# Ledger of designs, part 161: peptides against a protein of PDB entry 1IK9

Target 1, 211 residues: chain A of PDB entry 1IK9
Amino acid sequence: MERKISRIHLVSEPSITHFLQVSWEKTLESGFVITLTDGHSAWTGTVSESEISQEADDMAMEKGKYVGELRKALLSGAGPADVYTFNFSKESCYFFFEKNLKDVSFRLGSFNLEKVENPAEVIRELICYCLDTIAENQAKNEHLQKENERLLRDWNDVQGRFEKCVSAKEALETDLYKRFILVLNEKKTKIRSLHNKLLNAAQEREKDIKQ
Target 2, 207 residues: chain A of PDB entry 1IK9 as posed
Amino acid sequence: MERKISRIHLVSEPSITHFLQVSWEKTLESGFVITLTDGHSAWTGTVSESEISQEADDMAMEKGKYVGELRKALLSADVYTFNFSKESAYFFFEKNLKDVSFRLGSFNLEKVENPAEVIRELIAYALDTIAENQAKNEHLQKENERLLRDWNDVQGRFEKAVSAKEALETDLYKRFILVLNEKKTKIRSLHNKLLNAAQEREKDIKQ
Target 3, 195 residues: chain B of PDB entry 1IK9 as posed
Amino acid sequence: MERKISRIHLVSEPSITHFLQVSWEKTLESGFVITLTDGHSAWTGTVSESEISQEADDMAMEKGKYVGELRKALLSVYTFNFSKESAYFFFEKNLKDVSFRLGSFNLEKVENPAEVIRELIAYALDTIAENQAKNEHLQKENERLLRDWNDVQGRFEKAVSAKEALETDLYKRFILVLNEKKTKIRSLHNKLLNA

## One batch from the design tools (peptide; made by RFdiffusion4, then SolubleMPNN)

Design b2_p20_8_s4 (from b2_p20_8, 7 letters changed)
Fold by OpenDDE base, seed 1:
Structure b2_p20_8_s4 (fold): chain B 211 residues (1-211), chain C 211 residues (1-211), chain A 20 residues (1-20)
Amino acid sequence: as target 1 above (211 residues)
Amino acid sequence: as target 1 above (211 residues)
Amino acid sequence: DEEIKKLEEEFEKLEKEFEA
């Protein structure tokens, strides 16, 4: 089961933060349980897949698009854009919400809720879920931080080895060329010396033929 | 201000999870505000630095060690070790807690709390803090995940460059030695040829002198 | 690849200067 808790403001009680819990199995489209609380009272209702499908049809909206709007409204809470308005009557236990666009406001959905007899249990369970989620996220953060520190060390180690390899390659090249030139110059000098000796010997022979 | 919320079980109500909020400025040693809730009622008290110091003295415990025990008891909640037992009287609003060791149980501290008139406000604020903490931790997780993915890519890139550099160095060394040997052998052959020509010229001259 | 090619070209130049 998946769960999301969000903060909402009700049109009737804008000064009191309410909490909207939505719980579902794998997909919101398959239906969900909705719980509303003000920290004192709680109200719960179940929305079926058939009700979601019917509401999409009644709105003449494609089901995937409608579920996408439900997800934004019910799971994101009042995001900074005030695109969704939430209404609840404590007397009728009727919950409805609207999407506000620049030129058009329309009802997106409505639910009948039931007042929970023991709201403290629902609230405690909600707080427990929040604390568990915090602990899980902290453990993930600590793990990711350790992995990042490891990866950074590993990167620095390879980078340092790479730089040393580049420098060693350049040094090798320079050394090999210098050594090569030295040996080659020695051999060139020897060849020149031998050629000069041959020329001198030939000149001496030409002198001996000429007496 | 720092805050920690933890789950505790009271000896008087072991079936009902209670929540203990502790709030302090920078250090727990400087004093703290403690809030207890069962999701319906809330109780609050303030503990001063002087009370913490006095309790440490009364226990004949070093202050830093005592504050360390307070931190474990009040901020960690009932960790898996059941080392801390929490007691609260709703009638007297008296809260006390004990440390249970194998052979010794001792009172670690006690506070007078006051029943909050509007527990819903305290509970809503507590849930808001939990939701904010979740959002902050999620943002940190997403950031750390992106950094981790970046660092892994950067590591792979440098590793690949390093491996190429190693291979290129080995290839360069091999090529330079092969080329050097070729040129050296040519020059050695030329030197040998010139030496043989000089020997022949000298032998011919010695024949001409004998002739 | 380009650095290796440059090294090869420099070596060929050195070979030519040595033949010369």
Scores: peptide ipSAE 0.015, ipTM 0.828, DockQ to the pose 0.091; fails the geometry check
Fold by OpenDDE base, seed 4:
Structure b2_p20_8_s4 (fold): chain B 211 residues (1-211), chain C 211 residues (1-211), chain A 20 residues (1-20)
Amino acid sequence: as target 1 above (211 residues)
Amino acid sequence: as target 1 above (211 residues)
Amino acid sequence: DEEIKKLEEEFEKLEKEFEA
């Protein structure tokens, strides 16, 4: 089961932060449980897949688009842009929310909730879920931090090996050139010496022919 | 201001999860505010630096050690080892907690709390703090995840460059050796040719002398 | 690749200087 808790402001009670919990299985499209609380009272309702489909049809909206709007309204909380307005009557237990665009406001959905007899249990469970989520996220953060430190060490190790490889390549090349130049110069000197000996031998033979 | 919320079980109400909030400035040693809630009622008390010092003295415990025990009891929650036991009287508003060792249990501290007139406000603020902490931790997780992905890409890039550098070094060395062997062999052939010419010239001169 | 190519060019120059 997936869950999201969001802060909302009710139009009727704008000074009191309310909390909207939405719980679902795999996808919000299959239905969800909605719980509203003010930290003293709680109200819960179940929304079925058929109700979601009916609301989409009544709005003349494609179901996937409608579910996308539900997700933004119910799971993001009232984002910083006041795009979604929430209304609740404690008397009728009727919850409805609107999407506000620049020139148009329209009802996005409405749900009948039931007042919870023991709101303290719902509130305690909600706080437990928050604390569990904090603990899970802290454990993930610690793991990711350790992985980051590992990856940075591994990067520095490979970088240092790479720089050593570059320097070793340049040194090897320079050494090879120096060694080969020496050997070639020795062979050139030997060739020059042999040519001079041949020239001298030819000159001596010309002298011997001339007596 | 720093804050920690923990789940605790009261000896008097073991079936009902309570929440212990501790708030402090910089260090717990300078004093703290303690708030207890069951999701319906709330109780708050302030503990001064002087009270902490007095409790340490009454226990004949070094203050730093005592503060270390307070931190374990009040900030970790009841760790999995039931090492800390919490007691609260709703009638007297007296909160006390014990450290349980194998053969010894002792009172670690006691505080007079006051019942909050509007517990819903305290509960809402507590939930807000939890939601803010979740959001902050999620943002940190997303940042760390992106950094991990960056570091992994950077590692793969350097690793690939390193492997190319190694291969290029080996290829260069092989090519240099081949080229120099060719040039050296040409010079060796020229040396052999010149030596043969010198030997022939010497043999011809010996024939001319015998003639 | 560019460094290898420069090295190859330097070697070809050295070969030509040795033929000379």
Scores: peptide ipSAE 0.015, ipTM 0.828, DockQ to the pose 0.091; fails the geometry check
Fold by OpenDDE base, seed 2:
Structure b2_p20_8_s4 (fold): chain B 211 residues (1-211), chain C 211 residues (1-211), chain A 20 residues (1-20)
Amino acid sequence: as target 1 above (211 residues)
Amino acid sequence: as target 1 above (211 residues)
Amino acid sequence: DEEIKKLEEEFEKLEKEFEA
């Protein structure tokens, strides 16, 4: 089961932060449980897949689009844009929310809730879930931080080895060329010496023929 | 101001998870505010630096060690080891906790709390703090994940360049040696040719002298 | 590849200067 808790403001009680918990299985489309609390009282309701489908049909909206709007309204909380307005009557236990567009507001959904007999239990469980989520996220943060530190070290090590490899390649090339030039110069000197000896021998032979 | 919320179990109500919030400025040693809730009622108390110092003195414990024990008891919550036992009387509003050692248990601290007039406000604020902490930790997780993915890509890129550099160094060395051998062989052939010409010229001159 | 090719060209130039 997946769960999301969000802060909402009710039109009837704008000074009191309420909390909206939504719980579902694999997808919000398969139905969900909604729990509302003000930190003293709690109200809960179950919304079925059939009710979601019926509401989409009543709105003449494609089901996937409708569920997408429900997800934005119920799982994102009151984002900074007052795009969604939440209404609840403690007397009727009727919860509804509207999407506010530029030119028109429309009711996106409505739920009948029931007052929870033991709100303290629901509130304690909600706080427990928050603390569990904090602990899990902290453990994940510590893990990711350690991995980042490892990857950064590994990157620095390979970068340093790469720079050394580049420098070593350049040094090798320079050294090989220097050695090659030395050996070639020795061979050139030997060729010149032999050529001079050959020229001298030819000149001596021409002198011997001329007598 | 720093804050920590922990789950605790009271000896008087072991079936009901309680929440202990501790709030402090820079250090727990400078004093703190403790808030206890069961999700219906809340109790709060302030502990001063002087009370912490007095309690350390009464225990004949070094202050830094005592504050270290307070931090473990109050900020870590009930860790899996029942090292700390929490007691609270709703009648007297007296809160105390014991450290359970192998051979001895001792009272680590005690606080007079006062019942909060509006517990719902304290509970709502506590839930808000949990949700804010979740959001902050999620944002940090997403950031660290993106950094990890970046560092991993950067590592793979440098590793691939390093491997190419190593291969290019080996190829360069091999190619330079091959070319060097070719040029050396040409020069050796030229030296041999000149030497043979010199020998022939010397032999012809010896023939001309004998003729 | 370009660095290797440049090195090859320098080596061929050196070979020609040494034949000369």
Scores: peptide ipSAE 0.015, ipTM 0.828, DockQ to the pose 0.097
Fold by OpenDDE base, seed 3:
Structure b2_p20_8_s4 (fold): chain B 211 residues (1-211), chain C 211 residues (1-211), chain A 20 residues (1-20)
Amino acid sequence: as target 1 above (211 residues)
Amino acid sequence: as target 1 above (211 residues)
Amino acid sequence: DEEIKKLEEEFEKLEKEFEA
């Protein structure tokens, strides 16, 4: 079961914050339970998949689009108050809400609610859910924080090893070239020396032939 | 102002979850406001720094240790229910709590509360605080998740560059040595050839002198 | 570090074989 609680303002009681709870299974399209409270009284109703389909048909709206609008209206919380207007009659227990567009307002949905006999139990359960959600979110935050700290350490360790590897590669290249040049120069000197000895020996032989 | 809401069970009403709200400035030692609710009624009291000091003295407990016990009792939420026992009289508005140790139980603190005239307003404010806390914790979770995803990408990028650097270092070393050995062997061959030419020239000269 | 040292030793050995 999925659940969302939102703060709403009723047109009839704009000074009193109300709470709108919606609970559903997997998808809002399959139906939902709606609960309204002012912190003293509570009202609950069930909306079926058939009612959602009928409301979409009555609006001449594609069902997926209608469910998308329901999700925005009922689950977004107090978004910018100006887009969705909530109405409730305590006498008739009739709940309805409108979407306000720039030039057009229209009724998005309407539900019959029933007054809860024991509103304190509904309020306690709502507060329990909020406290449990806070605890779960805090535990997730602590886990993510520890994971971030681990990833940051691991990144710093690899970065430091990478920088050392780059420097070691450059140092190795420089050292190997220096050593190679030294050995090569020694061999060039030895070749030059042997060539000079060979030239001198040839010149001496040519002198010995000339007597 | 800091605030904590906890779920508690009263000895007199163990079947009804109560909510204990504590609010304070910087430190619990400086005093706090306590609010109790059952989702229908609410009771509030203020505890001063002087009352906390007096309770610590009455218990013959060091103040810092006493405040530490208050913090555990009042702010921990429903820890294992067996350590702290909460009592409240709706008639006297007297709230007290005990610490249960294995072989010893003792009263940890007691406060006079006042019945709130408009409990619905206190309940609405409490629910608002819970919803705002959920929203803040969700925003923090989303931020930490995005940061974790960034750090993971950055780690993978540096790790891949590091592995390439290691392989490139080994390849460079192998290539430089192969090239060095080739050039060195060419010079060794040239030196050997020149030595052989010099030996032959010397032997021919020795033959010419004997001739 | 150990591989660099081994390569340094091989270079020194090659140098000595060339002095010879």
Scores: peptide ipSAE 0.019, ipTM 0.828, DockQ to the pose 0.089; fails the geometry check

## One batch from the design tools (peptide; made by RFdiffusion4, then SolubleMPNN)

Design b2_p21_1_s1 (from b2_p21_1, 8 letters changed)
Fold by OpenDDE base, seed 5:
Structure b2_p21_1_s1 (fold): chain B 211 residues (1-211), chain C 211 residues (1-211), chain A 21 residues (1-21)
Amino acid sequence: as target 1 above (211 residues)
Amino acid sequence: as target 1 above (211 residues)
Amino acid sequence: MVEEEEKEFEEMEEELKKALE
């Protein structure tokens, strides 16, 4: 079961923050339970898949688009964009909400709610869910933080090894060249010396032929 | 201002989850505001630094140790270890809590609370704080997740460069040695050829002298 | 003869340099 709690403001009581809970199984399209509370009273209603389908049809809206609008209205919390207006009558227990566009406001949905006999239990369970969610999110944060610290250490270790490898490659290349040049120069000197000896031997032979 | 909300169970109402809010500035030692709610009624009390000091003295406990016990009792939530027992009288508005050890239970603290006239406002504000905390923790989680993904990419990039550097170093070393050996062998062949020419010239000169 | 062999040495050094660039 999935659950979302949002703060909303009712048109009738704009100074009193209300809380809207929506609970559903797998998808909002299959139906949901809506709970409204002001921190003293609570009201609950069940919305079926058939009711959602009927409201989509009544709006001449494609069902997937309609469910998408329901998700935005009921699960987002009232974002700073007053795009959704919520209305509730405590007398009739009728809840409805509107989407406000620049030039057009239209009713998006409406639900009959029932007053909960024991609102304190609903409120306590709602607070418990919030505290459990906080604890779960804290545990996730601590895990992610430890993982970040691990990844940073691993990155620093490999970076340091990489820099050492680059430096060692450059040093190896330079050293091999220096050694090669030294050996090559020794062999060049030996070749030059042998050539000079051959030239001298040829000159001596030419002198011996000339007597 | 710092704030913690915890679920507790009262000895008088063990089947009804209560919520304990503690609010303080910088340190719990400087005093705090305690709020208790059952989701219908709320009770609040202010505990001063002087009252905390007096209770520590009455217990013959070092103040820092006493404040440490207060933090565990009032801020941890009732962990599975029934180490702390909470008591409250709705009639007297007297709140007290005990630390339960294996062989000894002792009163850790006691506070006079006052019944809140508008408990719904306290409950709404408490739920708002929970929802704000959830939203903040979600934003932190999303940030940490993105940072983890970045660090993992950065690690993979440097690891790939490191492996290429290692392979390139080994290839360079092998190539340089092969080239060096080829050049050295050519020079050795030239030196051998020149030595043979010198030996032949010396043998010819010895023939010419015998002639 | 000596000049040709010195030229061969210089050419080999240049080939080694080029192969290492």
Scores: peptide ipSAE 0.021, ipTM 0.823, DockQ to the pose 0.049; fails the geometry check
Fold by OpenDDE base, seed 4:
Structure b2_p21_1_s1 (fold): chain B 211 residues (1-211), chain C 211 residues (1-211), chain A 21 residues (1-21)
Amino acid sequence: as target 1 above (211 residues)
Amino acid sequence: as target 1 above (211 residues)
Amino acid sequence: MVEEEEKEFEEMEEELKKALE
């Protein structure tokens, strides 16, 4: 079961932070359990897939789009833009929420909730879930941090090897070129010397033929 | 102000998860505020630095060690080993906790708490803190994840450059060696040819002299 | 004379080989 807890402000009690818990199986579209609490009282209701479909139809909205709006309203909390307004009557246990556009507000959904007999259990369970989530996220953070440190070390190691390879390549090229020039020059000198000896020998032979 | 919330089980109410909040400034040694809640009622007390020092003295324990034990007891929650046992009387508002060693349990500390008049505010604030912590940790996780992805890309890029550098070095070495061997062989052949011509010229001259 | 020059060439090839190793 998936769960999201968000803080909301009710229009009727704007000074008191309320908490909205939504719980669902795999997809919000398949229905969900909604719980509202003020830290003293709690109210819970179940919303069926059929109710979600009916609300989408009543709004003349495509179901996927409607579920997308529900997800933003119920799971995002009050987004910074107060795009969603929440209303609750303790007398009727009627919960409804509106989407506020620039010049138009419309009701996005409404639910009948029931007052929980033992709100302390709901509140304790909610706090437990928060603490479990904190612990899980801390463990993920520690894992990611260790992985980050590993990746940084690995990067530095390869970078160092790369720099050494570049330097070694340049040094090799320079050394080879120098050595080969030296060898070529020596062989050129030797060839020149041998040619001169041949020329001299030919000149001497021409002198010997001329007595 | 630093804060830690943990779940605890009271000896008197083992079936009901309680929450222990400890709040302090910089160091636990400087004193702290302790809050206990069951999700319906809340109790709060302030522990001064002098009380911490007195408890350490009464226990004949070095203060730093005592504070270390307090940190484990009050901030770790019930460690998996149930090393710490928590007791609370709602009638006296007396909170005390024990450290359980293998064959010895001893009182680690005791605090007088006061019942909070508006427990819902304390509970709401506690839930808010949990939600804020979740959001902060999630943001840290997202940051670390992005950083890890960056580091992995950077590693792959440098690794690829390194492999190319190695291959280029080997190719350069091989190409240079081949070229230089060819040039050397050409020069060797030319030198050998010139030597043979010199030897032939010398032999012909020796024949001409015998003639 | 020819043998000495061949030896010098072989030594140069060995030096070149060692430089490439």
Scores: peptide ipSAE 0.023, ipTM 0.824, DockQ to the pose 0.080
Fold by OpenDDE base, seed 3:
Structure b2_p21_1_s1 (fold): chain B 211 residues (1-211), chain C 211 residues (1-211), chain A 21 residues (1-21)
Amino acid sequence: as target 1 above (211 residues)
Amino acid sequence: as target 1 above (211 residues)
Amino acid sequence: MVEEEEKEFEEMEEELKKALE
């Protein structure tokens, strides 16, 4: 079961923040329970999948699009742009909401609510849910923070190993080249020495032929 | 200003979850505002720094230790071990709480509260604070999640560079060694050839002398 | 003489090999 609580302003009582709780199973399309409270009184209604379908049909709107608008209206309140206007009559317990476009406002949906006999229970449960959600989110934040710290350590460790590898590669190249030059120069010296011995032997032989 | 809301159970009404809100500036030691609600009624009291000091003195407890116990009691509720017991009289508006040790319970503190005339305002504000806290924590969670994803990418990138560096070092060593052996063998062949020429020249000279 | 120079050459190859190990 999913739940969302939003603050809304009613057209009838714009100075009193109301809270709109919506509870549903898996998808809002399958129906939901709506609860309205002002912190003193509470009103509840159950909206079925068939009622959602009927409202979509009455509006000549595709059901998925209609549910998408319901989700925006009921789970986000008016939104940051006051796109949705909420109306409630305490006398009739009739709740309806409108979508405000640039040039046109239209009714998006309506629900009959029932006054809760013990609103304090509903309010306490709502506060409990908020506190539980805060605790869960805090635990998640602490977990993510620890994971960030771990990832940063792991990054620093591999970065340090990488830098050492680069330095070791450069050192290896330099050392090998120096050693190779030494060996090569020794062999060049030996070749030169042998060549000189051959030249001397040839010159001595020419002298021996010339007596 | 800091605020904490906790759920508590009153000894007088154990079946009704109450909420204890504490609000303070920077440190709880400087004083705080306490609010109690059952979702229908609310009670508020202001506790001064002088009252906290007086309670600590009356208990013969060091002030910092006393404030530490207040923080545990008032900001965490009973705690997971029911270490703190809360009492409230709706008639006297007297709130007191006890610390339960293994063999002894003692009064930790007491406050005179006043019944709020409009509890709905207090409850609405409390719910608003909870919703704001949820939203802030959600935004923080999303930020931390994105940062985790970034750190993981950065780790993978440097790890991949490190692996390439290791492989490049090994390849360099192998390639340099092969090249050195080739050059060395060329010089070895040249030395052998020159030595054979010297031996042949010496043998020819010995023949010329015998001849 | 030839054998001594071949031996010196082999020793240098071994030193180079050890330096690369």
Scores: peptide ipSAE 0.022, ipTM 0.824, DockQ to the pose 0.052; fails the geometry check
Fold by OpenDDE base, seed 1:
Structure b2_p21_1_s1 (fold): chain B 211 residues (1-211), chain C 211 residues (1-211), chain A 21 residues (1-21)
Amino acid sequence: as target 1 above (211 residues)
Amino acid sequence: as target 1 above (211 residues)
Amino acid sequence: MVEEEEKEFEEMEEELKKALE
């Protein structure tokens, strides 16, 4: 079961933050349970898949688009300021919400809720869920932080090895060229010396032939 | 101001999860505000630095150690099962908690609380704080996740460059050696040829002298 | 003389091999 708690302001009680809990199985489209609380009283209603389909039809909206709007209204809390307006009558237990656009306001949905007999149980369960979510998110944060520290160490290690490899390559290239030039110069000197000895020997032989 | 909310079980009401909120400025040692709620009623008390010092003295405990035990009891929620026992009388508004060790149970602290007139306000504020904490932790998780993905990409990039550098070093070494050997062999062949010509010239000269 | 030059060349090749190992 998935759950989202959001804070909302009711038009009738704008000074009192209310909490809207929506609970569903796998997809919001399959229906959901909605719970509203002011921290003293709670109200709950179940919205079926058929009711969601009917509201979409009544609005002449494509069902996927309608469910997308429901998600924005009911799960995002106060979306961008004033886009969604929430209304609730404690007398009729009628909950409805509107989407406010610049030139068009329209009812996005309406639900009948029932007053919970033991609101303290609902409130405690809601707080427990919040604390569980905080603990889970903290554990995830600690895990991600440790993973970041690991990845940073691994990056530094590879970077250091890479820099050493680059330097070693440059040093090797330079050393090989120096050694190569030295050896080549020695062999060039030897070739020149042997060539001069051959020239001298040939000149001496030509002198010996000329007596 | 720092705040921690934990769930506790009262010995008098073990079936009803209570929530213990502790709020303090910078350090718990400087004093704190404690709030207890069952989701219907709330009780609040302020514990001064002097009261903390007095409780430490009454226990004959070093203050830093005592504050450390307070942190474990009041901020960690249900620590390891059964280490801390919480007691509260709704009649006297007396809150006390004990540390249970195998062979020794002792009172760790006691506080007088006052019943809050508007518990719904305290409960709403508590839920708001939980939702804010969830949102902050989610944003931190998303940031850490993006940072992890960045670090992983950076690691893969450096690793790939490192592998290319290693391969390029080996290829360079091999190519330089092959070229060096080729040039050296050419020079060796030339030296051998010149040396043979010198030996032949010397042998011919020795024949001409004997002749 | 030719044998000495061949030895010097072999020694140089071995030194180069050792320097790259």
Scores: peptide ipSAE 0.024, ipTM 0.825, DockQ to the pose 0.080; fails the geometry check

